# Peptides against a protein of PDB entry 3J47: the designs that were tried, part 122

Target 1, 121 residues: chain A of PDB entry 3J47
Amino acid sequence: IRLTNQLKSLKGLQSKLKDVVEYLDKVINKELPINHTILGKLQDVFNLLPNLGTPDDDEIDVENHDRINISNNLQKALTVKTNDELMVIYISNLVRSIIAFDDLIENKIQNKKIQEQRVKD
Target 2, 69 residues: chain B of PDB entry 3J47
Amino acid sequence: YEEKEESNLAATKSMVKIAEQYSKRIEEEKELTEEELKTRYVGRQDPKKHLSETADETLENNIVSVLTA

## One batch from the design tools (peptide; made by RFdiffusion4, then SolubleMPNN)

Design b2_p26_3_s1
Fold by OpenDDE base, seed 5:
Structure b2_p26_3_s1 (fold): chain B 121 residues (1-121), chain C 69 residues (1-69), chain A 26 residues (1-26)
Amino acid sequence: as target 1 above (121 residues)
Amino acid sequence: as target 2 above (69 residues)
Amino acid sequence: EKEKLLKEGYELNEQRLKKLKEVLKL
């Protein structure tokens, strides 16, 4: 039940992220004007995401003050944030897999010790 | 549109909370691994089983967090 | 031989866990 609910929430977030990407693509193609309200809320979402590492300050190209660049920088920042979140999830799964493997190794060592004790008796 | 935006804000806040809970779960998993290492020296199976169960729960919660991200 | 492989597996996992802690700044 918890795993299914978490899977459903992830699918919802993924669908929403896809909708944001589709919206940004439409803005880049000049099919839709930049919705400042959507951009502001997306920025709020970005600011609410925990800083997954110091963003290397170096790729904030400070020079391009144009409104289009602010939208692209925000989209890039959101993409980076999404990638960072996916990376954290990936690292988390790796850690759990490592711990599960350590437990398997320990169980195997214990089983071997039990077998060695049985051979000595 | 506004309902989707509000839902996304709530989902993002939930994700931040999940990330904090995940960091805490990783620490709990490490404590269990240390307890397993200590249990290898003490020869008691019970702390090791509890560590394995907590690691499995932590893995399940991360898989769910990945499925929710 | 199997016991040696198990010890090497534990040492590898411990190194991976240490590296992960460093990456997460935990």
Scores: peptide ipSAE 0.364, ipTM 0.823, DockQ to the pose 0.018; fails the geometry check
Fold by OpenDDE base, seed 3:
Structure b2_p26_3_s1 (fold): chain B 121 residues (1-121), chain C 69 residues (1-69), chain A 26 residues (1-26)
Amino acid sequence: as target 1 above (121 residues)
Amino acid sequence: as target 2 above (69 residues)
Amino acid sequence: EKEKLLKEGYELNEQRLKKLKEVLKL
């Protein structure tokens, strides 16, 4: 039950991240206006996401601080962060799946050993 | 601007902490998997089961942490 | 056949675990 709920939650997060990426692509393509509320929520999501190794690209040329570039750089940083979180979640799910599979394999081996022992007795 | 930057910085720090916690949990999961492997060779079911359960719990906590973030 | 499948499963899991360890070290 708990694992299933976690998987469901992970799928929900993945879907949400996909929706965010799709929204960002639409914004980049000028298909949709920048929704400040969505951007703020995205920022909140990104602020909650663990930074997987952003290389210190400290060379953000500070001079053309149009609010749009800060928003885009923040969105990009946030997108990278979201991708990293998704990657972490994906890896975690893979590890769980591996562990569960290993347990299934072990259970199968044990069952086979028990069956072989019963045939010898 | 400053308040938002401070919020972003706090959030970034929180994220770094979550990443560190995640890394630690992954290492714990790995240790559990190694113990499971060892226990598989020794044929002792109980330690393997406990290791598997602990790995599952660790992963669950990681997923919940990522979802809550 | 079942034993072979089991071995293949273990090997796959070992490979996935190795990849996971690599990602976690990054």
Scores: peptide ipSAE 0.389, ipTM 0.827, DockQ to the pose 0.019; fails the geometry check
Fold by OpenDDE base, seed 1:
Structure b2_p26_3_s1 (fold): chain B 121 residues (1-121), chain C 69 residues (1-69), chain A 26 residues (1-26)
Amino acid sequence: as target 1 above (121 residues)
Amino acid sequence: as target 2 above (69 residues)
Amino acid sequence: EKEKLLKEGYELNEQRLKKLKEVLKL
């Protein structure tokens, strides 16, 4: 149930991200006016996406319009902040998984000891 | 979608608080793991189980935080 | 054999926990 809900949430996020990309493309193509609320939401979503890409210092060409650069710099800063948050969450989950694994091992050892005692009785 | 965004913003604020709580939870998980280690030495199952349960709760909270992110 | 595997699992988990503690200190 929980993993299925996680997958569903991830799929929902992916769909929303796709919708945002489509919206951004429409804004870039001047088909729609720049909606600041949508851009803010997009920044929040980008801030929620783990960096799947290496921060390759690849020069996203600085030349496109100052306001887009400020929005991109803010998006980049927000993306960095979110990557940091995602890293912390990932590390946290890893820690908990390790602890849970230790407990499972211990439970298995205890169960084995109980079985060995039952065979001796 | 908007509710998810408000939830994500609240989750991001909660994630900063969760990062602080996470450092604290990592310490609590460590204490739990130390208690498990101590309980491994004492051979008492009950303290180890309680430590395991608290580590699991901490893990669940991180997973919920990741899912809310 | 299963006891040996369990001990190896515990040692592996302790090593992972140690690495995790190192990452958390960074």
Scores: peptide ipSAE 0.376, ipTM 0.834, DockQ to the pose 0.017; fails the geometry check
Fold by OpenDDE base, seed 4:
Structure b2_p26_3_s1 (fold): chain B 121 residues (1-121), chain C 69 residues (1-69), chain A 26 residues (1-26)
Amino acid sequence: as target 1 above (121 residues)
Amino acid sequence: as target 2 above (69 residues)
Amino acid sequence: EKEKLLKEGYELNEQRLKKLKEVLKL
């Protein structure tokens, strides 16, 4: 049950991420106007993603591109944050898989010991 | 503009908080794995099971947090 | 043979755990 729910949650996340990527691609291609509500929700999603990227203070000359650059820098910061959160989720899932595998190996060793004991008896 | 900046600041603060929560969950998972290793050497199954369950719960909470974000 | 495979599995998991600990220290 718990693993099935986790798989369902992961599939839901994957579908949502795909929809987000598809939406972002449409926005980049100017096929859709920037929906502030969707961007706000994406930003909220991104804001729920830890920024693992320290923005190195690359002095990008802020002069003429300011508003679009603020939106792009925010979107980039949000993308970095999403990447970081995805990385964190990936690492967490990897760790869980390792722990579950260790438990499986231990269970197999125990089962083997129980079988060896039954053969001695 | 100001309202958007305030929303972005709130969002950024929420991101930092989520990152901290994630870091804490990873540390909890590491502690669980260390206890599992110790339990492997001691032959105590129950602490290892509890560690595995806690790691599973931590991962589930992480996945749910990402899905709800 | 199965016991050898189990031992190799434990060693692999231990290596993965070590790598994970390294990533978490970064």
Scores: peptide ipSAE 0.370, ipTM 0.828, DockQ to the pose 0.017; fails the geometry check

Design b2_p26_3_s3
Fold by OpenDDE base, seed 1:
Structure b2_p26_3_s3 (fold): chain B 121 residues (1-121), chain C 69 residues (1-69), chain A 26 residues (1-26)
Amino acid sequence: as target 1 above (121 residues)
Amino acid sequence: as target 2 above (69 residues)
Amino acid sequence: DKQKELQKGYELNEERQKKLLEVLKL
């Protein structure tokens, strides 16, 4: 269920990205005006996706380059934050795994004691 | 898609809360391990089982947090 | 630095698991 939901979300993102690209192409071709809402949503998506490769050096005007650099810095910062969160989660899972292992060890020791008692009886 | 985005946002807020709760959960896990250790000394299986159950709940919460991340 | 701290956390957990495994073998 969860993996399927993630896949569905990724597919939806892919479709949305395709729609944005198509929209951007239409804007570049002066067929449609720039939709600021789509651009804002795209920025939000980029902020959520740290490792989406730099779109190729298409002729983005110098003013967009500074905004893209700010966006890249923000993306880097968000990526670092995401990495920190993942690290915390990983450590937490390890700690829980260790505790579960300790419990298994204790259960095994108890089972061994019960078996030893049965052999004495 | 919107439901997933809302779920992810809720999950992210939960992750921040989880980070705060993580320190508390680590302490709860330690307490459980200590109670388990104490139960090993006392020979009473019931407190150890309760500690194990609480550790498992803490583990499950971390797994859910990881899965939500 | 954070990656190193994470790695240290993993190593500590591995050591704890090894100790637990040793107790299980007793």
Scores: peptide ipSAE 0.464, ipTM 0.853, DockQ to the pose 0.018; fails the geometry check
Fold by OpenDDE base, seed 2:
Structure b2_p26_3_s3 (fold): chain B 121 residues (1-121), chain C 69 residues (1-69), chain A 26 residues (1-26)
Amino acid sequence: as target 1 above (121 residues)
Amino acid sequence: as target 2 above (69 residues)
Amino acid sequence: DKQKELQKGYELNEERQKKLLEVLKL
């Protein structure tokens, strides 16, 4: 369910970005007047998007290494944090799997003991 | 889309909580394994089942945390 | 370094799972 929702959100964002690009191309070609409302919303989206475009390596504030930033350059710092979280989740899943296997082993041992008792009766 | 965005935001807030909860979940999983070990010695069905269920819940929470991350 | 730690964690879990499978076969 969550992955499906994330995929749907990503697809919706991709579709919206495509529509914006098509609109901007039409405005550049003077086929459509500049819609100030759409541009304002786009500017708001760009302002909410952490600066995707500033190439300067130096301003990656150390504080953002611990918080998932939406944008690709911030995504490099966030990738480190995401990797740490993924490691924790992976280890946790492994531990849960081990516990589940231990329970399966015990159930199998119990089933063998029950079968041995039935053969003795 | 909005429902998924709200779910992702809730998931992101949950991820910070998940890091703290992860340490606690690891400890709960260890306790479950110890209870399974104890249950193997004392009596077969009920404590082991409870440990298995708690381990499964811990795994599910970790999977949800990974999927949210 | 973190990727290597994650890989080591996976290997450790695989070894534990193999041991559990051996106990299940006995």
Scores: peptide ipSAE 0.481, ipTM 0.860, DockQ to the pose 0.017; fails the geometry check
Fold by OpenDDE base, seed 5:
Structure b2_p26_3_s3 (fold): chain B 121 residues (1-121), chain C 69 residues (1-69), chain A 26 residues (1-26)
Amino acid sequence: as target 1 above (121 residues)
Amino acid sequence: as target 2 above (69 residues)
Amino acid sequence: DKQKELQKGYELNEERQKKLLEVLKL
């Protein structure tokens, strides 16, 4: 269920992203007038989107460099936060695994004691 | 799509709660480990079983948290 | 640095699990 919901959300995001790209291409090609409302929503989406874009194309103009740096810093900060969260979860899982193992050891020790008592009887 | 977004928002809120609960769960896990140690000394099965069950619940909650993250 | 800490935490837990497994085998 959860994986299916994540996949559906990802597919929906992908479809929406494709529609946005198609709209932007039409605006760039002057096939459609610039819709300020759509552009505002896109800007909001871009501000909310961690820069998932591969930084490989270095050639985008200097004014975008500060925004790219802010976005990279935000992405880095979000990545760090995500990494910290994953680390906490990992440590928690390890601790739980250790406790479960301790219980297994105790169960084995108890079983051994029961067997030793049965041999003495 | 909206249903998934709502589910993700709920999951994120749940993660924040899970982080707070995780600190409590770590303490509960320690208490259970101490009870298990005491139970090893006293030879009573019941406290050890309860510790094991709480450890399992803690592990399950962490797995769910990992899957939610 | 954080990845190294995570890895170190994992290794520590693996060592603890190995010790527990050894006690289970005894």
Scores: peptide ipSAE 0.448, ipTM 0.847, DockQ to the pose 0.017; fails the geometry check
Fold by OpenDDE base, seed 4:
Structure b2_p26_3_s3 (fold): chain B 121 residues (1-121), chain C 69 residues (1-69), chain A 26 residues (1-26)
Amino acid sequence: as target 1 above (121 residues)
Amino acid sequence: as target 2 above (69 residues)
Amino acid sequence: DKQKELQKGYELNEERQKKLLEVLKL
């Protein structure tokens, strides 16, 4: 269920990104007026996305190839961050598991002591 | 799609919170372990049980965090 | 590097769990 939801969200995000790109292309081609609301939302998305080196609007002239690489580099950086988070979570789970086992051991030791006391009485 | 996006957004926010809380959770886990150690020395079941319960809660929270990530 | 660190963490936890299991058997 969760993985399926994440996949659906990723697909939805991909679709939205495609729509945004298509919109931006239409704006660049002067086929549609600049929608300030869409642009603002895009900026918000970009601000929420870790610094995807969005080339500032000013360097329009840096070739399309670099944009794909920047997106890939950011995706890579995000992937690394996600991996770090997963690692932390994994270690935390392991530590918690160890603590739970320690408690189980202690409970067993206590039970054994209680049994030994009952045998002595 | 929207529900899944909302769920992913919530998951992402949870991951950020998990990252921040991770250090605190590690400290809480250490405190629990110390309480368990103290309980072992005192030979009283009650503090040990409490430590165990807190460790279990910490584990559960980590598992939920992993599943959310 | 992070994957290796994660693996080391897993191994450490497995060792701790084994020690705990050994204590439980006593």
Scores: peptide ipSAE 0.475, ipTM 0.857, DockQ to the pose 0.017; fails the geometry check

Design b2_p26_3_s4
Fold by OpenDDE base, seed 2:
Structure b2_p26_3_s4 (fold): chain B 121 residues (1-121), chain C 69 residues (1-69), chain A 26 residues (1-26)
Amino acid sequence: as target 1 above (121 residues)
Amino acid sequence: as target 2 above (69 residues)
Amino acid sequence: SKEKELQEGLELNEQRLKQLKEVLEL
């Protein structure tokens, strides 16, 4: 149940990210004006999203470098934070899986013992 | 900018706290696994199941906390 | 044979648990 909920949340996030990308593309193409509110929400989403790809440094115009560097540092910091959170989640899920597997193994051992006892009987 | 910085700092602090809580929960899960191992030796099916369930719950809570953070 | 397979599975889980502990220490 919980894993399914996580998957659903992830799918929702993916859909939202797609919408954001589409919006950004429209802004780049001058089809829509830059909406600061949307950009702010996107920034919030990026802050919440661990490894949202830092736009490769290569094509962003050199002139806004200092402000971009601060923003990039913040984005990097947020990315690191999100990565750490994802790692924690991953480890937790792995541990749960291991425990579940151990229980399964134990159940199988018990079942075998029960079967052996029945054959002796 | 300053407000965003403060918000980010607060968020970062919250994440650190969540990470600490997660670490603690992982330790609790390990303890449960050890108890399951002990229970396996005793051959009592019910205690082992309970330990496994508790470990699963602990992990679930950790995952929810990380996702909420 | 099935018991041997079960034991091998347990050993694998123990190894994974050790790896998780290492990551947490990190």
Scores: peptide ipSAE 0.415, ipTM 0.838, DockQ to the pose 0.017
Fold by OpenDDE base, seed 5:
Structure b2_p26_3_s4 (fold): chain B 121 residues (1-121), chain C 69 residues (1-69), chain A 26 residues (1-26)
Amino acid sequence: as target 1 above (121 residues)
Amino acid sequence: as target 2 above (69 residues)
Amino acid sequence: SKEKELQEGLELNEQRLKQLKEVLEL
């Protein structure tokens, strides 16, 4: 039951991650408008990541236009990084699910062998 | 907005921590898989169970991380 | 038999694991 529920949850997570990846790919390809809510959450994540790495508020008075392109490039780089991280998380979850399932199967096989031995005794 | 930002910040920090834990968990999962493979040959149930449990815990943590993200 | 079904399930999982490893290498 627990393993089945874990597998189901993992499958659900995998599906959701796949949907997120597909969405991000569609956004990159300009096939779909960016969902503002997803983008906002992603932006919040990205805004939080630099704040964790750079403690110094260097007020670099860099001119607004280069900031927008740098911000867009940074945002793009951060988006790609986030996508890569999400993909890694997805794959890792799948691997864990498969391993858990394999262990479950092996446990079941062992239990059957134990039962067969008990019947022979 | 600020509460959401703080929540997102906490979530992001959690995600970074999860990523590090994930990398470690992937390695642990590989080790467990090798142990399971070895245990399959040796026929001892306990190491396989431990590997399976560790893999399950790793999976659960990844799922929670994705759901939080 | 249930054992045969379990073995088939294990083989399927091993195949999926292999696919995941391939994806991780990409």
Scores: peptide ipSAE 0.406, ipTM 0.832, DockQ to the pose 0.018; fails the geometry check
Fold by OpenDDE base, seed 1:
Structure b2_p26_3_s4 (fold): chain B 121 residues (1-121), chain C 69 residues (1-69), chain A 26 residues (1-26)
Amino acid sequence: as target 1 above (121 residues)
Amino acid sequence: as target 2 above (69 residues)
Amino acid sequence: SKEKELQEGLELNEQRLKQLKEVLEL
């Protein structure tokens, strides 16, 4: 049951990752703005992943507890890493948007200056 | 299980490498933006445009790299 | 007036860029 749930979660995560990739491609192509909601949902999924490995208090033998804790810690670390990567992607997209906006503003200012010069002549 | 662990480890290492590359590209974008700001004071259009284009390309490559990882 | 607004927008974007850089350095 746990392994099946992990596999299912992994498949779900994989599917979501694919969706994120598709979304990012659309953002790169300037078709869509960065959707904070998608990123937030992805973060939520990652934050829930560590909890998928903790069964409730049923009598699991002491020896498996260390492996489960290590696995949970590893999963948490991987989750944090994935969240960090997602944050980096988000920040990168934001930076691109800001740069593009700055360029647009500069172009507009330049165009205005050119027009003002033409009117003065 | 071991094969999966090895695969996950390899994937993790790849992600770290991508993160490092991303950080480097972000720094390059910052430099480009600073040059653009300097160029705005000088009033020459060509360096600013080139900087902006380079920043966009760098960011695009970073996003593609992260998505591919 | 529009030019001033544009300059203010650029300044705001520069500030945002600075913040992003700070986050990336952290």
Scores: peptide ipSAE 0.430, ipTM 0.840, DockQ to the pose 0.019; fails the geometry check
Fold by OpenDDE base, seed 4:
Structure b2_p26_3_s4 (fold): chain B 121 residues (1-121), chain C 69 residues (1-69), chain A 26 residues (1-26)
Amino acid sequence: as target 1 above (121 residues)
Amino acid sequence: as target 2 above (69 residues)
Amino acid sequence: SKEKELQEGLELNEQRLKQLKEVLEL
């Protein structure tokens, strides 16, 4: 179920990306005005799709036109926000794992002490 | 597709909420670790157990957040 | 041998605890 939903989301995103590219091409060619609704929907899709890409390829080509830059900046900001959230989740999981490990070690130490005490009695 | 989009939107909103709660969970985990350290020195199992439980809860919440992301 | 393993585990735990503290300070 989860994998199927992920695949469906990916397919939907791919289709939407294609539509956005087509729209952007039309805007570049001055055939159509910028459709804010499409951009908003695209942003929503991008916000929903955690870019599993390494944050370091921040070279989103800044060179695209000023207005595209604003939309791209907002999209970039949303992507950054998602990446930050994922990073926080990762750090939290790491911290929990370390704590669990510490507890395990402590339990082992306690068990050893109990065994040593039993041998002395 | 529409249902999935709605689900993704809900998941994104949930992720934002999780991120907000994450700071609190990190603090709870820190407190648990401190209690564990104190328990090592004092030999009191109860504070250590409480710290472990808090850490586990924090971990579970993070896992749920990852699964929702 | 078992005692040695326990000591190694304790040392590993101490190291992990230190790492955890460092992460919490960040």
Scores: peptide ipSAE 0.407, ipTM 0.838, DockQ to the pose 0.014; fails the geometry check

Design b2_p26_4_s1 (from b2_p26_4, 20 letters changed)
Fold by OpenDDE base, seed 1:
Structure b2_p26_4_s1 (fold): chain B 121 residues (1-121), chain C 69 residues (1-69), chain A 26 residues (1-26)
Amino acid sequence: as target 1 above (121 residues)
Amino acid sequence: as target 2 above (69 residues)
Amino acid sequence: TDTLLKQLELELERKKAELEMLNSLK
């Protein structure tokens, strides 16, 4: 059951990552605005990943446990790392969007000043 | 199993490198924003434009990094 | 123009808040 849930979570993460990539491509192409909800859901998935480690009681043999635990811990660590990376990428994209927005605001302020000067002349 | 471990290790190393590159890009973006802010104060258009361009480049690089990971 | 500027400022503020939340979660 746990392995299946981890596989499902991994598949879900993979699917979500694919969706994020597709979304990012659309944002790059200016087809869609940045949707914060997708990122929030991604964060929620990662915040739930630590909880996927709680044992349900079924006796799975000790020898498979170490390799699976290493793989699961590694996969969990990789998933956390992937989440951190995705978060960093998101933050960076947000920062770039903020900078672009600040430039737009400045351009508008300058345009307004130019218009006000033209009205005074 | 070993191939998966090697692949995960390689992916992890790649991710660390991407994170370092990302941190550097964020710093470059901040520097550009300060130059824009200074340019806003000085009234010279050229530094602001350069800052905006570098911010855009940083954004593009982050998007490419996301698409690659 | 003022409305567009206000929308941009609001979006900037929203992004700053989101960034701050994300940084607080780290």
Scores: peptide ipSAE 0.475, ipTM 0.856, DockQ to the pose 0.020; fails the geometry check
Fold by OpenDDE base, seed 2:
Structure b2_p26_4_s1 (fold): chain B 121 residues (1-121), chain C 69 residues (1-69), chain A 26 residues (1-26)
Amino acid sequence: as target 1 above (121 residues)
Amino acid sequence: as target 2 above (69 residues)
Amino acid sequence: TDTLLKQLELELERKKAELEMLNSLK
């Protein structure tokens, strides 16, 4: 279920990204005016998905490189933020696991003591 | 797709909240460890069990957070 | 059992140190 949902989301994101690319191409070709709402939604998507793989489209012309660099820098910053968050979550899980393990050990020790007492009785 | 996007948005907002709660959860986990230590000294199973349960809850919350990240 | 407990305590301390390091990096 979860993996399927993730895959569906990824497919949806891919489709939406394609639509955005198509829209951007139309804007570049002056076929459509710049839609600020679409751009805003795209920014929101980028903010929500910091690991949106840098489109490895290395072939986008040098002049857009600075704006792409700004966008890439923002994306990179968002990726770093996401990585930091994941790291925090990982550490928290690890700590919780350790605590749970400590409790398990203590429970085992107590059970052993109870068993030893039963043997003496 | 839209439902998943909404879920992801909610998850992202939740992640921000989780980041804030994370510090609190770490403290709760620490308190659990202290209660476990206290339980070792007192020899009472109930405080230790409570500590273990809180640690488990904290762990579960972190797992859910990872799953939503 | 005591050895296992000690190992767990060591792991806890290690995780705590790692968390502190992470917090210092932020």
Scores: peptide ipSAE 0.444, ipTM 0.858, DockQ to the pose 0.017; fails the geometry check
Fold by OpenDDE base, seed 4:
Structure b2_p26_4_s1 (fold): chain B 121 residues (1-121), chain C 69 residues (1-69), chain A 26 residues (1-26)
Amino acid sequence: as target 1 above (121 residues)
Amino acid sequence: as target 2 above (69 residues)
Amino acid sequence: TDTLLKQLELELERKKAELEMLNSLK
């Protein structure tokens, strides 16, 4: 179920990215105005998928037009924000894991002391 | 697709809220660690246990946040 | 028990170092 949902989300994102690229091409060609709704949806998709652009892939796409750079900068900013959030979650999990290990170590030390005391009695 | 987009938007908004809550959870975890340290020195198991429990709760919340993300 | 304790201590130290590295990146 989760994997299937992830795959479906990825496929949906891919389709949407294609639609965005097509839209961006039309905007570049001045055929259509910038659709803020599409950009917002794209940003939402990028915010949901922070790791889809390696920094290098984002840099490769940065060579495209100044307006793509602004959209890419906003997407990059959103990606950075999402990466920051993921990093915070990662750090928190690490900290919690450290605390849990500290408690486990202390519990083992206490258990050892209790056993040593029982052997002396 | 639209339902998934809506779900993703909701998830993104939830992530922002989770990030705010995360700062609070980190502080709760620090408090637990301090109580554990105090308990290690004083030999009073109860404050240490409470700190460990709060740290575990903070960990669980982070895991849920990661799973939601 | 001592070996297990030592392993836990090592893992704790590893996690502390990882946390410190992560905090340094923030």
Scores: peptide ipSAE 0.435, ipTM 0.857, DockQ to the pose 0.016; fails the geometry check
Fold by OpenDDE base, seed 5:
Structure b2_p26_4_s1 (fold): chain B 121 residues (1-121), chain C 69 residues (1-69), chain A 26 residues (1-26)
Amino acid sequence: as target 1 above (121 residues)
Amino acid sequence: as target 2 above (69 residues)
Amino acid sequence: TDTLLKQLELELERKKAELEMLNSLK
């Protein structure tokens, strides 16, 4: 079920990305005006796409300044926020795993003590 | 596709709530670890078990959060 | 049982090191 849903989402995203690329090409060629609705949907898709990229790649080229800067800054800010959230989730999972492991060790130590007591009886 | 988008939106809203709960869960996990440490010194098995159970619940919630992300 | 405890201890140490690495990355 989950894998199927992920695959369906990926396929939907791929189709949407293709439509956006086709639209962007038409806008670049001055054949069509910028469709703000498509751009908004694309932003929503980007906001929903967890940046799978490791946080270190700083250099997203700054060049397309003003309107693109607000969109890029918002997208960058949303990306940073998503990365921060993913990092928090990762650390939390790690901490929980460590605690669970510590408890497992303690349970094992207790079991050994119980066995040693049974051998003495 | 629409159903999945709605599910993803719901998941995203849940993730924000999960982030707040996560901060609280981290604090609860620390408290349990301290209680477990204290229980190790006192030789009482029951508090350690409770700490372990709470840590496991915290882990499970984080795993579910990762799976929903 | 001793082997299982040793494996558990090793896993705990590995998880601790992983946590430390994540904390150092932040």
Scores: peptide ipSAE 0.420, ipTM 0.851, DockQ to the pose 0.016; fails the geometry check

